# Peptides against a protein of PDB entry 6FRK: the designs that were tried, part 76

Target 1, 411 residues: chain A of PDB entry 6FRK
Amino acid sequence: NEEVLNAMLKEVCTALLEADVNIKLVKQLRENVKSAIDLEEMASGLNKRKMIQHAVFKELVKLVDPGVKAWTPTKGKQNVIMFVGLQGSGKTTTCSKLAYYYQRKGWKTCLICADTFRAGAFDQLKQNATKARIPFYGSYTEMDPVIIASEGVEKFKNENFEIIIVDTSGRHKQEDSLFEEMLQVANAIQPDNIVYVMDASIGQACEAQAKAFKDKVDVASVIVTKLDGHAKGGGALSAVAATKSPIIFIGTGEHIDDFEPFKTQPFISKLLGMGDIEGLIDKVNELKLDDNEALIEKLKHGQFTLRDMYEQFQNIMKMGPFSQILGMIPGFGTDFMSKGNEQESMARLKKLMTIMDSMNDQELDSTDGAKVFSKQPGRIQRVARGSGVSTRDVQELLTQYTKFAQMVKKM

## One batch from the design tools (peptide; made by RFdiffusion4, then SolubleMPNN)

Design b2_p13_4_s4 (from b2_p13_4, 8 letters changed)
Fold by OpenDDE base, seed 2:
Structure b2_p13_4_s4 (fold): chain B 411 residues (1-411), chain A 13 residues (1-13)
Amino acid sequence: as target 1 above (411 residues)
Amino acid sequence: SILLKQILQLLSE
């Protein structure tokens, strides 16, 4: 029993290391899981694998929980939020995403660019802010970030802004000059919250980076970026452990909407490759698929048309990057679609939709669309000519449709 | 969710 436990824990530890979980945290987790598993209870015929998975899940949840309540802005007050982080962490983009998030929630939100080090930082912030219709402040001439931050905060306080976000300079390395500048800005503006932005893709370097920031500035919140990539998010555990601060949001892409409140359970489920069924359901429900009830009712009756398939393809296209959707489905690992395969998959979807755009209502609304085409092969040639594709491409679409319709009938 | 999984699986083939 102990050998089996040790073998299974070795597999889990390997998977966590491959997910960029810090080696020290993996060792601690292994010890905590071993102490939490009563070997006597494992003898009682319970599914040992499920028990170990549950113990691992529970210990990972504890590692993501710092035991500190996240800071939340107060409605009708002036809330100053200072951003800190390395250059390339996605800090500037994340400032815009957070500003947009609060603006969409009906908060009077603004952005301040106190990055005087990076050429074009203010232009980039101005471009993002203008696109999102977010008020902004910065300077092309002032080189002191303390002056810019102070003037901007004062301006927006006087204008009764509720959310005042200050973007600071990043550096490529942990430099004392960066930390001194951040401390000077923090002392001048007296932020209500300091947000550390961390790139999840830096893997094992997350601990050292997060610790260096926490040791120099009073980090109270963490935002993890680049969770859309191959980064399995194990670095987020290192950030929480080092900063003792909660993760408040995650960045899941380059778009301004690729930003969501952090949820512990879905995150750990995704980290373990269990998928995010709740996030998938939420994403499907956020798509005001008013037609989902009608589709669900058709599916219950084993009815599935080419039009129903077309509508589902439209829904998939509205859900955003295909890699993110796949990563939410249990058993589809993040590696299932390389970024190159995503563009190809979207191009395939668009091609299939273009073929269906050349079909008539009788073909689209038939409960057996493949049979309509098989009875009158001239329809395949018409659709092929209308969509600019081969007759083989139309036959492949009909074959795919038939596979779907058969799966729906088994549901 | 099951239909989406099936669609996605088919698109991955």
Scores: peptide ipSAE 0.022, ipTM 0.573, DockQ to the pose 0.099
Fold by OpenDDE base, seed 3:
Order: C-alpha cells, then sequence, then structure tokens
Structure b2_p13_4_s4 (fold): chain B 411 residues (1-411), chain A 13 residues (1-13)
C-alpha cells in the first residue's frame, strides 16, 4: 500500500511540476498529502486514486490561500490602486480590465499612466481607456512618474473618483532602479492597494519574480495573467507563496472582458484538469440566456433542430474564447486548445453558422433536418451555393447535426 | 451544461 501511494504521489508530483508548480511547493505538498492520508483507510478498499486526488486538492487549496483577507475597495471612498509588474506581464492591459470591471459594477473609475519609461505607454493606455469609456490621466511631456502619479491622483480625488488605478513603468528585468521608482511613486500617492501583475507563462520563474517584487514593495494583491495560454497556472501558487498576498483576479484572454475575480476551487480544479463546471454555470448564467429554458424543455423531449443548434452556436460565441469554455469542461485539458486552435474552432463555428444562414425555416425548424436534406439533395446544392461552400461542407454540417440529435435523443 | 458539453465535444472532434 505504501508503494502504491508513493507511485501515485510520484505521478501527481510530476504532473504538478509539468504544471509549473515550484519544486519546493511540490515537495511540501507531497509530505502534507502523505501525512493526511491514513494508510489504514487506503487498505479498506476505498478508491485510493480518489482519496489521493482529494488530499492533493485540499493541499493545493491551502497553497493558494495566503491566510490574508484580500483588500476590497470601499464604496463612496477614494481608493487608490497601484499596479506593479514587469513589462510584458500584461500590467497595462490588466489596469484597463480592472477599471472596466469596476466601471461595469457602477464604480466611478479612472486610469493614470505613470509609465514614462516605455515610449507609447500613454497612447496605449489612452487607446484602451477611450475604447472602454474610462477617464484617464497622463502626460506626453512630464518624465517624472512621481509627478504624473501625484497630479493624476490629486485630480481624480478632487473629482470624487472611487477607483483610481495607477499604472507604473514595467522593465524587462528586475532592476533596482525600477523598484526605487515604484517606492517613490508608492510613497507619493499612498495607495490603498498595491497589485502585483504576474504572467503565468513564465513558469518556474514565477517564484523568483514574485519574491523580488515583495521584497521591495508592499504587494498586497496579485493578479495572474495569460491563463488562457499554455500556462497551467502552477506559477500562481508560487506567487501566493512568495508574496503572501491573495490572488484577487485572473486574466483569461486578450479581450477587456477576459477578466474575472479569482475563485480558489475552480482554479485548482482547472489546474488538476478536473474542469470548472461551476465557472461554466456562472458564465452561462451571466449571459442571461433566458431562451435556455425553452431549449432544455425541447431537449428533454428529444427534439433538436438545426435552429436549436444555431442558437447554441450563438450562445457559445457569446461566452467568449472557445478555449476558456473547453477548459471548463472536464477531460478537455489545457493542452487541447492552443491559441491557434481557438481561432480555427471559432472560424469553424462561424462557417457552420454561415451555412445555416442559407437554410430556410423549413430546414432549420425540422425535427429531422438531415432527413429533409437527404430526401431532396437539391437543398444541399442550394445551401452550398448560398453560403459559398462545397456540398461536402453542408453534408459535414448535417452529419454533425445528426450526431448531436442522436445524443439528445439518448438523454 | 450537459448540452454545451456535448456541443463542445462534437466541435473538438
Amino acid sequence: as target 1 above (411 residues)
Amino acid sequence: SILLKQILQLLSE
């Protein structure tokens, strides 16, 4: 039994290392899991795999909990949020995402560009802010980030802004001069929260980077970016361990809406490849897909039309990046959707919808759409010509529809 | 949820 436990723990440890979890944390987790597993309970015929998975899950949940309550903005107060992080971490984009998040929640939100180091930083922030209709401040002429940050914070305080986000300079390397600038800005504006932005794609470098920031500036919150890519999210554990600060949000893509509050359970489930059914349900509920009840009722009766399929494709498109949705489904590992495959999958979906846009109501509303086309092959040729596709592409769509309709009938 | 899972499975094939 101990040999079996050790073998299974070795596999889990390997998978966690492959997920960019720091080797020290993996070792600690292994010891904690061994201590939490009663070998006698393992002997009693319980599913050893399930028990180990549950123990691993519990220990990972502890690793993302720093034991510190996350800072939250106070309504009706002026909350200054300073962003820190390396260049390329997604810091500037994350400032805009956070500003947009609070604006959508009814907070009076603004952005300050105190990045004087990067040419075009202010133009980039201005572009993002303007697109999101967020008030912004910065300078084309002032080179001192302390002056810009101070003036911007004062201006927006006087205008009774509730959320004042300050984007700072990011450098390509951890340099003492960057940390000195960050400290000067922090001392001048006295932020209520300092947010460290970390790129999850840097893998094993997450610990060292997060530690370097925490050792120099009073990081109180972490935002992890690029969790839509090949980043398995193990670096987030390293960030929490190093900063002793909670993850407050995650960036899940390139769109301004690809930003969500951090949830421990869904995150760990995703890290373990268990999927995020709760996040999928929440995302479906946020879309206010009122028409889902009528669809669910049809599905319960084994009725599924091409129109019903079209509506589901529209719903999938409204859910955002297909990779994120697939990553929420158990068994679709993070490796299933490279960024290239997402665009291809969305293009495939759009192509299928374009084919259906060339169908008539009789074809779309038929309970046996494939049979309608099989009985009158001239319909396939009409739809193919109307949508600019081959007759084969229409036949492939009908084959997919048939497979789906057969699954619905078995439900 | 189940429907979405099935659609996504079909789209992944």
Scores: peptide ipSAE 0.022, ipTM 0.586, DockQ to the pose 0.093
Fold by OpenDDE base, seed 5:
Structure b2_p13_4_s4 (fold): chain B 411 residues (1-411), chain A 13 residues (1-13)
Amino acid sequence: as target 1 above (411 residues)
Amino acid sequence: SILLKQILQLLSE
């Protein structure tokens, strides 16, 4: 029993290391899981795999929980939020995403560019802010970030803004002069929250970087970016461990709306390759896909038509970036869709939909659409001509449909 | 959910 436990824990530890979880945290997790599992209870015929998975999941949840309540803005007050982070972390983009998030929630939100070091920082912020219709402040002539931040905060306080986001200069590793500047800005504006923005793709460097920021400024919140890429999010655990601060949001893509509140359970589920079923349900519910009830009812009866498949393809296209959707499905790792594969997958969906657009109602609404086409091969030729595809492409679609319909009948 | 998974699997193939 102990050998089996040790083998399973070794596999989990390997997977966590491959997910950029810090080696110290993985060791601690292994010890905590071993202490939490009663070997005598495992001998009693309980599903050993489920017990270990549950123990691992619980210990990962504890690693993400700093035991500190996340800061939240107060409605009707001026809330100053200062952003700090490395250059290239996505800090400036994340400022715009957070501003847009609060604006969509009905908060009076603004942006301040106090990045005087990076050429074009203000132009980038201005471009993002203008696209989102977010008020902004900055200077092309003032070089002191303390002056810009102070003037901008004062301006927007006087105009009764509720969310005042201050973007600062990004750092290249450990430049002491830049950390001093950051502290001067923080002291001048007295932010209600300091947000550390971390790129998930930096892997094992997350701990040291997060600690360097926390040692200089009172980081109270973490935002993790680039979780749509190859980064499996293990670096986020290192950031929480180092900063003792909660993750409040995650960046899930390049779009301004590719930004969501952090949820512990979905994140850990995704990290373990279990998928994000809750986030998928939430996203499906947000889309108000009322037609899902009718589909679920049909699926319960083992009925699935080509029209039902078409509607599901439309729903997938409405759910946003395909990479995000795949990353929410259990057993689809984040690695399954490189940026190139998303466009190709969307093009494939559009091609399949174009083929179905050339089908008639009898073909689309048949509970055995493949049999309708097999009985009358002239239908395949008609659809192929109508959609500008080969008869083979239509046959491939029908083969895919048949696989789905067979799976639905087994549900 | 299961149908979405199957669709996405077919799209990834």
Scores: peptide ipSAE 0.022, ipTM 0.551, DockQ to the pose 0.091
Fold by OpenDDE base, seed 4:
Structure b2_p13_4_s4 (fold): chain B 411 residues (1-411), chain A 13 residues (1-13)
Amino acid sequence: as target 1 above (411 residues)
Amino acid sequence: SILLKQILQLLSE
């Protein structure tokens, strides 16, 4: 039994290391899991795999919990949020994402560019802010980030902004001059929250980077970026361990909407390859897809039409990047859609929808759409001509629909 | 959720 446990723990530890979880954390997890597992209960014929998975899940949840409550902005107050992090961490993009997130929630939000080191930093922030209709401040002439930050914070305080986000300079390396600048800015503006932005793709370097920031500045929150498809997120555990600060948000892509509040359970579930069913449900609920109940009832009755399939394709397209949606589904590994395949997959979906746009209501609403087309082959030719595709493309769509309808009948 | 999984599976084939 101990040998089986050790073998399974070795596999889990290997998978966690491959997920960029820090080796020290993996070792600690292994010991904690061993201590949490009752070997006597494992001997009694309980599903050893489920028990180990539950123990691993529980210990990973503890590793991502710093034991401190996340800072939250106070409504009707002026909340100054200072961003810190290396260049390339996605800090500037994340400032815009956070600003947009709060703006969408009805907070009076603004952005300050205190990055004087990077040429075009202010232009980039201005471009992002303008696209999102977020008020912004910065200077083309002032070189002191302390002055820019102070003036910007004062301006937006006087204008009764509730969320004042300050983007600071990021450098390629941890430099004492960067930390001194960050401290000077922090001292001048007295932020209510200091957010460290970390790139999840740096893997094992996450611990050292996060620690270097925490040792120099009073980091109170972490945002992890680049959790799109390829980053398994193990670096997030390293960030929490090093900063002793909660992850408050995650960046899940390049779009301004690819930003969500951090949820421990879904994140750990995804990290373990269990999928994120809760995140799918939340994302579906955010879309206010009123027809979900009607669809669920149809599915319960084994009814599935071409229109129902079309509506599901619309829902998928509304959910954002296809790679992110797949990464939320249990059993779809991160490798299932490379970024290159996403555009092709979306193009395929759009092509299928274009074919269905050439169908009539009788074809779309038939409980046996494939049979409607099989009985009258002239319909295939009409739809093919109407959508500018081959008769083969229409037949392939009908074949996919038939596979779907068969799966729905088995549910 | 299950339907979405099935759709995505078919689209990945």
Scores: peptide ipSAE 0.021, ipTM 0.559, DockQ to the pose 0.094

Design b2_p13_5_s1 (from b2_p13_5, 6 letters changed)
Fold by OpenDDE base, seed 3:
Structure b2_p13_5_s1 (fold): chain B 411 residues (1-411), chain A 13 residues (1-13)
Amino acid sequence: as target 1 above (411 residues)
Amino acid sequence: LKELLNLLKELSE
């Protein structure tokens, strides 16, 4: 029994290391799991695998809990949130995502660009902020980030902003000059929260990086980015361990909406490849997919029209990136979307929808849309001209529809 | 739902 336990724990430890969990944390987890498993209960014929998985899950949940309550903004107050992190961490993008998140929640939100080091930082922030209709501040002439941050914070305080997000300079490496600048900015603006932004894709470097930031500035929150990619998220555990600060949000893609509050249980479930059924249910419920009952009923009858396909593409687009949805389904690992950039998949869906926007009701509502087009090839040419695509693109859509409709008929 | 999602997957490939 002990040999079997040790073998199974070895497999779990290997999988956690492959998920970018720090070797020290994996060792600690192994000992904690061993201590939590009653060998006598394992002898009683209980599913040893399930017990080990449950013990591992519980210990991972503890690893993402720093024992510190996450900072939350106070309504009707001025909340200054300072962002820190390396260049390429997604810090600037995450500032915009967080600002947009709070704006959508009805907070009076603004952005300050205190990145004077990177050429075009202010233009990038301005572009993102303008797209999201978020008020912004920065300078093209002031080179002192302390002055920019202080002036911007003062301005937005005077204008009664509730959420004031300050983006700071990053560096490509951990440099003392960066940390000194961050400390000077922090001292000048006295932020209510300092958010460390970490790229999950840096793997085993997460601990050392997170520690270096925490040792220099009072990091109170962590945001983990690039959890849509090949990053299995194990680096997030290292960030929590090193910063002793909670993960408050995760970045799950490149879009401004690819940003969600951190949930421990779904995250650990995903890390273990168990999927996120609860998050899938929540997303399905948020979409008010009441209109999907009619579609599900049609699908049950083996009926599937081009309109039904269009409505499904709209639903997918409303659900956000399809990779995230698929990644929430058990057995659909990260490898499932390996071939397509999520943006490319969404652009492809949007292109297909644009083709269907040029179809008429007879074409859209036909139970055999492909046959309607095959009988009258002039329809393909009309749709192609109307949508600005090739006749080949329309034929490809019809081929995809035909495959889909055939699958629905087999259900 | 799983079948629908699998179907949608095949369309995205």
Scores: peptide ipSAE 0.009, ipTM 0.440, DockQ to the pose 0.127; fails the geometry check
Fold by OpenDDE base, seed 5:
Structure b2_p13_5_s1 (fold): chain B 411 residues (1-411), chain A 13 residues (1-13)
Amino acid sequence: as target 1 above (411 residues)
Amino acid sequence: LKELLNLLKELSE
């Protein structure tokens, strides 16, 4: 029994190390899990495998919980959020993602570029901000980040902005000059929250880097980036341990929408390779697929129209990045959709929807839409002309619809 | 949902 326990714990420890979890945290976890099981085995003849899994899960949940409540912005107030992190951590991109997240929630949000060191930092921020329609501030002439940050914060405070995000200079290495500069900026603008941005791909270096930032500035929140890559997110545990600060968001890709609030349970489930069933359920529930009781009932009766397909494409587009959805399904690896394939997939869905926007209600609501078009080929030509596509593109859509409708009839 | 996602993948290929 003890040998089986030790073997299972060894496998779990190996998997956690392969997930970039810090060796010290893995050792501590092993000891805590062993102690928890030894106490429970004394109490009950329960299934050892389930007990070990539960104990591991429970101890991982504790490792991502710093015991500190995450800072949240106050509505109707001016909230200054300062970003800190190394160059290449995704800090500048994450500033734009956070700004866009709050803007979509109806917050008056703005961005300040206080990165004077990196050539083109302000242009990059300006491009991202302009695409997202986010107000921005920066300078091409001012070289003091303290002046830029102070002027930008003052400007946006006077304009009654609710979320004021300040991006700072990053460096390739931990340089004392960087830490002095960020401390001067922090002292000048008095941020309500300091966010440390960490790249999940740096693995075992996460602890030392996160600690170096926390020792210099009052880091209160962590954002982990590049969780769509090969990084399994184990470095996030090291960042929480070192900063004693909660993870508030995760970056899950390169798109501005590839940004999600951190959830402990889904993250640990994904880290253990169990998939994010809870997050999938939450996303499915957020889609109000329950309002599609009518669709579910139609599907149960083997009825599926072009309109039903259109509504499903709308739902998928509302779910956000398809790679994230697939990555939440157990057994779909993170590599299942390359980043290039996602934008292409979304463009294909949008093209299909544009074709369907040129269809009439009789075509959209037919239980046999493909037969309606096959009986009257002039409909294909009308739809093709209306949507600016070839007749072949419309035929391909109808072929795809027929495959869906056949699948639904088999359900 | 899984079958829908698989079909969407096939559409994306």
Scores: peptide ipSAE 0.009, ipTM 0.432, DockQ to the pose 0.098
Fold by OpenDDE base, seed 2:
Structure b2_p13_5_s1 (fold): chain B 411 residues (1-411), chain A 13 residues (1-13)
Amino acid sequence: as target 1 above (411 residues)
Amino acid sequence: LKELLNLLKELSE
């Protein structure tokens, strides 16, 4: 029994290391799991595999919980949030994502660019802020980040902003000059929260990076970025362990909406390859799929039209990157769609929708759309001409629809 | 939902 336990723990430890979990944390987890598993209770015929999985899950949840309550902004007050992190961590993009998140929640939000080191930092922030309609401050001429941050914070305090986000300079490496600059900015603006932004894709370097920031700056919150890629997020455990600060948000892509509040249980489930059923349910609910009782009822009756397919494509486009949705389903690995395939897939869906935009209501609302087109081939030519595609493209769409409708009839 | 998503994937490929 001990040999079997050790073998299973070895497999779990290997999988955690492959998920970028720090080797020290994996060793500690192995010891904690061994201590939590009563070998005598394992002899009683309980599913040993489930028990080990549960113990591993429980210990991973503890590693993500720093035991410190996350800072939250106070409504009707001026909340200054300072961002810190290395260049390329996604810090500047994350500032815009957080600003947009609070703006959508009805907070009076603004952005300050105190990055004077990177050429075009202010232009990038200005572009992102303008697209999201977020007020911004920065300078093309002032080189002192303390002056820019102080002036910007004062300006937006006087204008009664509730969320004042300050983006600081990053560096490619941990440099003493960067930390000194961050401390000078922090001392000048007296932030209510300091957010450390960490790239999850740096793997085993997450611990050393997070520790270097915590040792120099009073980090109170962590945001982990690039969790849409091959990074399984094990570096997030290292960030929490080193900073003793909670993860408050995660970045799940490049779009401004690819940003969500951190949830411990879904994150650990995803890390273990169990999927994110809760996040899937939340996304399904956000799509108001339940408001489409008519569609669910049609699907239950095995009825599926071209219009129903069009509406499903609209729903997918609203859900964002399809890889994120698949990654939420248990047993679908993160590797199932490369980023290059997502943009191409979305372009293909948009092309299919454009073909359907050239169809009439009789074609769209037919319970056998393919049969309508097969009986009158002139309809294919009309739709092809109307959408600027080949007759073959329309036939391929109808073939896909037929496959879909056959699957719906089997449900 | 899994079957739907698989089908949608096949449609996107």
Scores: peptide ipSAE 0.008, ipTM 0.462, DockQ to the pose 0.152; fails the geometry check
Fold by OpenDDE base, seed 4:
Structure b2_p13_5_s1 (fold): chain B 411 residues (1-411), chain A 13 residues (1-13)
Amino acid sequence: as target 1 above (411 residues)
Amino acid sequence: LKELLNLLKELSE
C-alpha cells in the first residue's frame, strides 16, 4: 500500500513539475499529502485514486491561499493601483484589462503610463485605452516616471476617478535601478494596492522572480498572465508562495476581455486536468443563454436539429476564444487548439453557420435533417449555391450533424 | 454543451 501510494505520488509530483510547480513546493505538497492520507482508510477499500486526488487538490488549494485577504477597491473612493513586473510579463496589457474590467462593472476608471524607458509605451497604452474608451494620462516629453505618475494621479483624483491604474516601467532583467524607480513611484503616489504581474510561461523562474519583487516592493496582489489553454498554471503557486499575496486576477489570452477574477477551485481543477466546469457554467450564465434549458431538455430526449446545432455554434462564438472554452472541458488537453488554429476554427464555425443560413425552416427544424437532405439531393445543391460553397461542404456539415445527433441519442 | 464541445473537438482534429 505504501509502495502504491509512493508510485501515485511520484506521478502527481512529475505532473506538477511538468506544470511548472516549483520543486520545493512539490516536495512540500508530497509530504503534506502523505501526512493527510490515512493509510488505514486506504486499506478499507476506498478508491485510492480519489483519495489521493482529493488530498492533492486540498493541498494545492492551500498553496494558492496566502492566508491574506485580497485588497478590493472601495466604491466612491479614489483607489490607486500600481502595477509592477518585468518587461514581457503582460503588465501593460493587464493594466488595460483591469481598467476595462472595472469600467464594465461601472467604476470610473483611468490609466496612467509611467513607463518612460520603453519607446512607444505611451502610444501602446494610448491605443489600448482609446479602443476600450478608457481615459489615460502620460507624457511624450517627461522622462521622470515619478513626475508622470504623480501628475496623472493628481489629475485623476481631482476628476473623481475611482480606479487609477499606474503602469510602471518594466526591464528585461531585475535591475536595482528598476526597483529604485518603483520605490520612488510608490512613495510619490502612495498606492492603495501594488499589483505584481507575472508571466506564467517563465516556469521554474516564477519563484525567484516573484521573490525578487516582493523583497524590494510591498507587493499586495498578484496577477498571473498567459494562462491561455496551453499555459502551465504552476507558476501561480510559486508567485503566491514567494509574495505571500493573493492572486486577484488571471489573464487568459490576448483580447481585452481575456481577463477574469481568480477563483481557487476552478484554477486547481484546471491545473489537475479536471476541467473548469464552474467557469464554464459562469461563462454560459454570463451569456444569458436562457434558451439553454430548452435545449438541454431536447438533448435529454435525444432530439437534435440543425437549428439546435446552429444555436450551439452561436453560443460558442459568443463565449469568445474557442481555445478557452475547450480548455474548460475535462479531458480536452491544452494542446488541442493552438492559437493559430483558433481563428481557423472560428472561421470554420462561421462557414458552417453560413451554410445553415441558406437552409429553410423545414431543413433546420427537422429531427432528422440529414435524412431530409438525403431524400432530396436537390436541397444540397440549393444550399450550396445559396451559401457559395461546394456540395461537398454541405455534405460535410450534414455528416457532422449526423455524428452529433448520434451522440445525443446515446446520451 | 460538453458533447457539443466534444464534437467540436472531433471536428477540429
Scores: peptide ipSAE 0.009, ipTM 0.436, DockQ to the pose 0.161; fails the geometry check

